Peptides against a protein of PDB entry 2AUS. Designs and how they scored, part 9

Target 1, 323 residues: chain A of PDB entry 2AUS
Amino acid sequence: ADIKREVIVKDDKAETNPKWGFPPDKRPIELHIQYGVINLDKPPGPTSHEVVAWIKRILNLEKAGHGGTLDPKVSGVLPVALERATRVVQALLPAGKEYVALMHLHGDVPEDKIRAVMKEFEGEIIQRPPLRSAVKRRLRTRKVYYIEILEIDGRDVLFRVGVEAGTYIRSLIHHIGLALGVGAHMAELRRTRSGPFKEDETLVTLHDLVDYYHFWKEDGIEEYIRKAIQPMEKAVEHLPKIWIKDSAVAAVAHGANLTVPGIVKLNAGIKKGDLVAIMTLKDELVALGKAMMSTQEMIERSKGIAVDVEKVFMPRDWYPKLW

## One batch from the design tools (peptide; made by RFdiffusion4, then SolubleMPNN)

Design b2_p21_7_s2
Fold by OpenDDE base, seed 2:
Structure b2_p21_7_s2 (fold): chain B 323 residues (1-323), chain A 21 residues (1-21)
Amino acid sequence: as target 1 above (323 residues)
Amino acid sequence: SLIDEFRARSEELRRRLAELL
């Protein structure tokens, strides 16, 4: 998620009208909530669905959705998209994840052997989804990007792990335990990252949301609830972006596909079939779509469909119809 | 230890949740 994508400028003279749209930092509080995502610290115990239902009740919302299930016993980073932003969670499902895990070994193993064996689990692993997963129990490969051992205390091993989306840490720990010859289980698990969402100053509890909503509704203090909710654009920071002309925004907001003449700038390394975010020159999310061209094709071509628009987020009236 | 701090953080989140329910 931390790879800064190069930005290629196609039209260096393209300007944007400051009167059109609502930049992420300039939304009125009600509009900010309607296009918001909470970086929730999910407590252990409840399901991710129960927590989303509580957020809807606390904030008086009609709709919300989460950026990828955490098991009941798992704590930490759960992105919760609100109202009109609810569908942005689809951008977070394929995102890389980080966890801190406490593994308990069922026998004594020398520390050097623990370290050596855990290092062998960096890279490609074969997993079978657990029975409780809605995913078909077919064997599949997953990437472990890194394993960092934080502490070893006898049979307890605390470690950080970066993984591809849909890697099961419980299964990883089980396989590590088998490789060590003594067996192991997952004692505790916390998610510390889900794509662009991490443990930082934006992480909030359910208690924080209760308090901050009351401060807004009872005391008229918007600052806390505004800070507790991230703009929906945060949920697409890890995606390749295409920035479009003001004249193209309303057409895309009406569900028209993005054509090559509408492009002002774009990220390098877009491939045909990639999920991309279509942005205004004010960094507002217009839509998500499927790239129909590579970055190179979008630069070289003068015409054609660049993006098949799948999900519109921007209201149709934020930008004028210029067609 | 980092293990004790990690466990303590999980227990604090459980405690706080029980106060909301």
Scores: peptide ipSAE 0.601, ipTM 0.952, DockQ to the pose 0.834
Fold by OpenDDE base, seed 4:
Structure b2_p21_7_s2 (fold): chain B 323 residues (1-323), chain A 21 residues (1-21)
Amino acid sequence: as target 1 above (323 residues)
Amino acid sequence: SLIDEFRARSEELRRRLAELL
């Protein structure tokens, strides 16, 4: 998620009208909620769907969706996209994840051997999805980006792990236990990161949401609920971005594909087929789409479809129709 | 220990959830 992407400017003279749109920091509270994502601290016990249903009840919402299932027993970072932002969760599904896990070993193993064997699990691993997964049960590779042992206490091993989306930590721990020769199980698991969402000041509980909604509705204090909800743009921070002219925004908001002349600036390293965020010059999310060109092709070409627009988020009236 | 703190955090989240239900 922390991949700094270079920004290539195609049109250095492109200006934006300050009267058009609603930048993420300038949305009225109702509009902020309509285009919001909660960085929820999911408690252990409930399903991710139950928690989403509770958030909808607490905040009086029609729609919400989560940025990748946590098992009932798993706690921590669950992005919950609200109302008109609900579909932004598709950007979070492929995003890297971090967990803190407590592994319990079924026998005594020297600490040096624990450390050595766990280090060997950094990199590519072969996994089979569990039976409960909606994912086809084919063997697949997954990346373990890092393993950081936090504490070893006898048979208990606390570690941080960064993984590719859809890596099963329970399966990883099982394989570590096999490699150690004693076996192991996952005693506890917490997700500490889901793409751009992490354990930080934006992490809120269900209790916080109850209290903050009460303060807004009963006391007229919007500050707390405003801080508890992130703009939907947060959910796309990890994606490659394409920034477009004001004159292109309304067309894309109507579901038109982005053509090359509409591009003002873009991230380096976009490949054909990548999921990209189409942004205004005020960093407002217009749409998600599939790149039909590389960054290089978008620079070199004067015309053509740059992005196949898949999901529009921007209201049609935020920018004037200029075509 | 970090293990005890980790467990305690999960128990606190369980406790708080039980107060909401």
Scores: peptide ipSAE 0.597, ipTM 0.951, DockQ to the pose 0.896
Fold by OpenDDE base, seed 5:
Structure b2_p21_7_s2 (fold): chain B 323 residues (1-323), chain A 21 residues (1-21)
Amino acid sequence: as target 1 above (323 residues)
Amino acid sequence: SLIDEFRARSEELRRRLAELL
């Protein structure tokens, strides 16, 4: 998620009208909530669905969705997209994840051997989804990007792990335990990252949300609830972006595909078939779509469908129809 | 230890949740 993508400018003279749209930092509080994502510190115990239902009750919301299930016993980073932003969670499902895990070994193993064997699990691993997974139980490869051992205390191993989406840390720990020859289980797990959402100042509890909503509704203090909710654009920071002309925004907001003439600037390294975020020049999320061209094709071509628009987020009236 | 701090953080989240229920 921290890979800074190069930005290629196609039209260096393109300007934006400051009167159109609502930039992420300039939304009235009600509109900010309608287009918000909470970086929730999910407590251990409840399901991710129960927690989403509680947030809907606390904040008096009609709809919300989560950016990838945490098991009941798992704590930490659960992005919860609100109201009009609910569908932005589709951008977070494929995003990389980080966890801190406590592994308990079922026998004594020298620390040097623990460190050596755990290092061998960096890279490609073969996993089968657990029985309770909605995912088809086929063997599949997953990437472990890194393993960092934080502490070893006898049979307890605390480690940080970066993984491809849908890697099962419980299964990883089971396989590490088998490779060590003693067996192991997952004692505790916390998710510390889900794409652009991490453990930082934006991480809030259910208690924080109760208090902050009360301060807004009863005391008229909106500052706390405003800070507790991130703009939906946060949920697409890890995606390749295409920035479009003001004249193209209303068409895309009506569900029209993005054509090459509408592009002002774009990230390098877009491939055909990639999920991309279509942005205004004010960094407002218009839509998510599938790239129908590479970055290079979008630069070189004068015409054609650049993005097949799949999900519109922006209201149809934020920008005028200029066609 | 980092292990104790990690466990303590999870217990605090459990405690806080029990106060909301």
Scores: peptide ipSAE 0.598, ipTM 0.951, DockQ to the pose 0.898
Fold by OpenDDE base, seed 3:
Structure b2_p21_7_s2 (fold): chain B 323 residues (1-323), chain A 21 residues (1-21)
Amino acid sequence: as target 1 above (323 residues)
Amino acid sequence: SLIDEFRARSEELRRRLAELL
């Protein structure tokens, strides 16, 4: 997930007006909430949808959405995008995931054999989606990036696993159990990472949100609720970025496609069809879109549609119309 | 053990949720 992307500068003389826009660090608290994402510690029991509904009630919000379903029994990192940021969750769906899983074996297996077999599951695996999944039950390849065994206690195996989006850990554990010859099941699962969101100081509970909202509304203390909400720009950190001129921002904010002359700098390795984040020179998210050119084409060409703009986030009035 | 801590964390989240409902 931590792909360092080179930044290629196309216009080294491009400046930005400090009076335009609202950089992520300079948003008033109400505006910060409107463009926020909570790194929620989802409790086990409720659906991801129920938890989003509770956050909406706690924070008195009209809209919210989650950055990829956690099953009811699964706890941990659930990004919840708020209000105007709700659609930013689209950026998190394809992002890599990390979990900590407790696997219970149905028989005794030597520890050396457990370690050896689990290491063989690093790399490409074939999975079939479970019956209860909204996804068509076609066989599909998925990547297991790493497996780290944390503890083995008899038949209980605690492990960390990094996986491609939409890998089913329950299915992985079932296949590990088959390979061990004794069978296994998933006793417990926690998501520890979803793209840029991880278990860190930004992880908050539903209780934290209740308390922090109370401190703001009743005591006038905004600090806690401000820290509990991340700027929507965090939800796009893992995407390839294109930074645009101030003169292009208002057009993109109105839903116009990004043309090549508007580009100031961009990440290397953009391919046609990639999901990209369009940013201001102040690292504000303007829009998500589909790349219509490669990075190389965006450098070499003087004109043409660089990005098909799919989802605008920035308000139309943050930057002036300069056309 | 890390397994016990892992289970305890999940139980704490369940307990806290029950206090909100």
Scores: peptide ipSAE 0.598, ipTM 0.951, DockQ to the pose 0.907

Design b2_p21_8_s1
Fold by OpenDDE base, seed 1:
Structure b2_p21_8_s1 (fold): chain B 323 residues (1-323), chain A 21 residues (1-21)
Amino acid sequence: as target 1 above (323 residues)
Amino acid sequence: SRVEERGREMLARHRARRAAA
């Protein structure tokens, strides 16, 4: 998620009309909620679906969805996309995850050996999904990006781990325990990151949401609930972006594919088949789609379909039809 | 970091549970 992407400008003279659209920072509170994502601190106990149902009840919402299941016993970062933003969770499902984990060893192991063996689990690992997973129980590879030991207290090993989406930390800990020769189990697990959503000041509890909604509805104070909800554009920060002309926005908002002439600027390193975010020049999310060209092809070509538009978020009326 | 703080809190809670068992 922290990959700084170069921005290539294709049209340096492209301007945007300030009267069109609703930039994230200028949305009225009701519209902000309609296009919002909560960085929820999921408590241990409830399922991710139960927590989403509670948020819908607390905030009086028709629709919401979560940015990747946490097990009932797992706490921490659960992005919850609201109302019209609900489908933005599709951008978060493939995103990398970070956890803080407590591993309990079933025997005594020298600290040097613990450190050495855990370092060997950085890279590609083979996993079988657990029985309770909706994923088919086939062996698959997953990448461990990093393992950082935070503290060793006898048989308790506290560590931070960055992983590819759908890596099972419980299975990782089991395999580490086998490699150490004593066995191990996962004592506690917290997710500290899901793509662009982190363990930071934007993280809010269910109790915070109850209080903040009350302050808005009963006291007329919108500041707290506004701060507790991130714009949906936050949920796509980790994706490669393509910024489009004002004249192309309405067509894309109607579900038309993005053609090369509509591109103003784009990130470097887009490959054919990548999930990309289509943005306005005001950094509003128009749509998600599949890149049909590389960045280089989008620069060199004068015509053709650049992005197959899969999910539109922007309303059809925010920008005028210029066709 | 905030992650390290959460980790320390986790370990402290685990120690407390083990001492009470």
Scores: peptide ipSAE 0.456, ipTM 0.919, DockQ to the pose 0.926
Fold by OpenDDE base, seed 5:
Structure b2_p21_8_s1 (fold): chain B 323 residues (1-323), chain A 21 residues (1-21)
Amino acid sequence: as target 1 above (323 residues)
Amino acid sequence: SRVEERGREMLARHRARRAAA
């Protein structure tokens, strides 16, 4: 999410018609909900699926999905994509995660040794998925991007940890405890980040959603429910982007692959095989797809398939067919 | 930071639960 990506302009003369599409900030409330993602503060207790089912009932929705399972006992950031946006969760599943964790040590360890050993767990670690995971129990490498100790209180170690998707913090704490020689367990865990979604002012509870929906339906006040729901474009902020001509939008919205002539600007550092977001010049999400070219190839080539379109989000009628 | 505040709240709740047990 924090990767600043350079924007390379391929067509500096490309303009967009202000009458076409629905920019994220200009969607009517019903349309905003249809293309929305909630940054939910998941309470401890329920499963992520139960929480999604509650949101569907609260907001009278047919479909929703979450951006990565939290265990029942784990609280915090759970992105929930709504209705037409439901499939945007595929952009969030592989995204990095941050947690705040409380580790309890089973013996006394000098603070300097705790700090030294925990620092050794930054980088690549070998993990075996837990038995209850849908993931095959094979040994696999995972990246720990950072470990920051926030407080040490005797045998209690409070820390922040940034990890690759599908890193098990409980397993990390177990291995830290073994390396310290005393053993350890996870006392509490909260997810504070899932890709672009953070522990910030956009984080809302299930109670907030009940109240905000009531204010809209009974009192006619849409402001609260509008603020509680992020546009689906938020869920792709961490992806490399390709911005396309107005003339290419309708074709991509019909499921056509993006060809090189349709590109106006793009992020640097796209590799073949990367998940990319196809955007309008108004920063509307058209589709997700697989890059078939690098950024450099997309600049140098005059023709060819730039992106294999995997999932369309934009309705077919927001932009005119210009073919 | 808001993350640090959440962490301190977690630790405080955990201390309070241990003191009450």
Scores: peptide ipSAE 0.504, ipTM 0.927, DockQ to the pose 0.904
Fold by OpenDDE base, seed 2:
Structure b2_p21_8_s1 (fold): chain B 323 residues (1-323), chain A 21 residues (1-21)
Amino acid sequence: as target 1 above (323 residues)
Amino acid sequence: SRVEERGREMLARHRARRAAA
C-alpha cells in the first residue's frame, strides 16, 4: 500500500473547471456521508455484519458494507463504506492486511529458537481455510510479507505480521507452534491495517459515532462526524490510478468505457487485467474498472478502450455532457 | 508506534487475566 507509484503525464496542458464536481475535501456534510468510508475500530465480540448493521442504525443509513471480515473475537481496523460508496469495498478485499497477534506457547522454548523459527514463516505458506469460512476448503498459497517480534514474555509471544488478503493468522500460529515442537494457540488478535486504512487518528469507535451523530443532529455541530468519515477516495489510494479529462467524466459516469484520448495522466506499472481507479483532475473517484491495456499501451496508442468500466460511483450530473 | 502501543496493551490485558484466574 505504501509504494509510491510513478505518475506519467500524457497531457500537461489539461485544465479542470473548478465549478464542476465535488472534490473530496469540499463535499457538503450530507454528500460527504453518502460517499464516505469509516475507519472503524471493531470491538471484540460482534460479527463484522452486526457492526455494519449498528452503523446503519446509528447514522440512519439505507446501505453499508465492510472492507473484509474480521472474526467476532478479532478487534481493530474495519473499513465500512457508506451509502453510494458501499461498492468501494471491492477495492479493499484484495488489499494486504497487518495484525498484532499474541501467541501462547504450550511449552517452554528458548528465545533464539522462537526468533529463528518465526523468521522461516516469512514468504509463501500453504494454508487450508477454516470450516466456518465462506472460502472453499482447498489448499492455497498465501504470502507473509513480514513477521516482527515485539516482545517475548516466557510462553507469550507478541508480534506484528503483514500478510496477503485471506491469510489466516490462527492457522499461521498453529503451524508455528508445531514447528517449535510444543504447540501454540492464538490468545488475542487485532487488525492494525487493511490496505490504506491503518491504526491512526482516523480510527473511531461505535461510541464515537453515536456521540458525533448526536452533536450534528441535535446541536448542529458537523465537524466531528465530518472528521470521523473519510472520503471514498481513501479506499482506492492503494490502486493504480488513471486521471481523465473533464470532457470524459460524464461519459464514464454514465457507464461508458474509458478510451485512450480521455487520459490526462496515469500511474506506471498498470497491467492488462488490473483493477484501476478512474479519477478526475480534482482526485474525485469516477469509477472502478479493469485495465484493457498496460500503462505502456495507454501511452503509445492514440485510440482504443483503456478501461472496461465495472462500477460507477460519481453521479451523472456532477460534470456536464461534453460529447 | 501506535501499533506497538496496541500490542503492549494487549499483552498487559492478557497478563492481568492470567493473574486473576
Scores: peptide ipSAE 0.474, ipTM 0.922, DockQ to the pose 0.933
Fold by OpenDDE base, seed 4:
Structure b2_p21_8_s1 (fold): chain B 323 residues (1-323), chain A 21 residues (1-21)
Amino acid sequence: as target 1 above (323 residues)
Amino acid sequence: SRVEERGREMLARHRARRAAA
């Protein structure tokens, strides 16, 4: 998620009209909620779906969705996309995850050996999905980006782990235990990151949401609920971006594919088939789509379909039709 | 870090559960 992507400018003279659109920082509170994502601290106990249903009740919402299931016993970062932003969760499902895990060893192992063996699990690992997962039980490779041991207390090993989406920490701990020769199990797990959503000041509880909604509705104080909800643009920060001309925005908002002439600037390293975010010059999310060209092809070509638009978010009236 | 704090809280809760069992 923290990979700063280079920005290539194709049209350095492109300007944006300040009267058009609603930048993420300038949305009225009702509109901010309609295009919002909550960085929820999911409590242990409830399912991710139960928690989403609670948020819908608390905030009086018609629609919401979560950025990737946490098991009932797992706490921490659960992005919950609201109303018009609900479909932005598609951007979060493939995003990297971080966890803090407590592993309990079934025997005594020297600390040096624990550290050495856990380092060997950085990189590519082979996993079989658990029986309870909706995923086909085929062997699959997953990336472990890093393992950082935070504390070792006898048989209890506290560690931070960054992983590719759909890596099973329970299975990782089981394999670490086998490699140590004593066996191990997962005692506790918390998710501390889901793509751009982190264990930070934006993380809110269900109780916070109850209070903040009350302050808004009963006391007229919108500050707390505004702060508790992130703009949907936060949910695409980790994606490759393409910024488009004001003249192209309304067409894309109507569901037209993005053509090469509409591109003002773009991230480096886009490949054909990548999920990309189409943005205005004011960093508003217009749509998600599939790249039909590489970054290089989008630079070199004068025409053609750059992005197949899959999910429109922006209302059709935020920018004028200029075609 | 906030992540390390959450980790320490987890370990403390686990120790407390083991001491009560």
Scores: peptide ipSAE 0.449, ipTM 0.917, DockQ to the pose 0.933

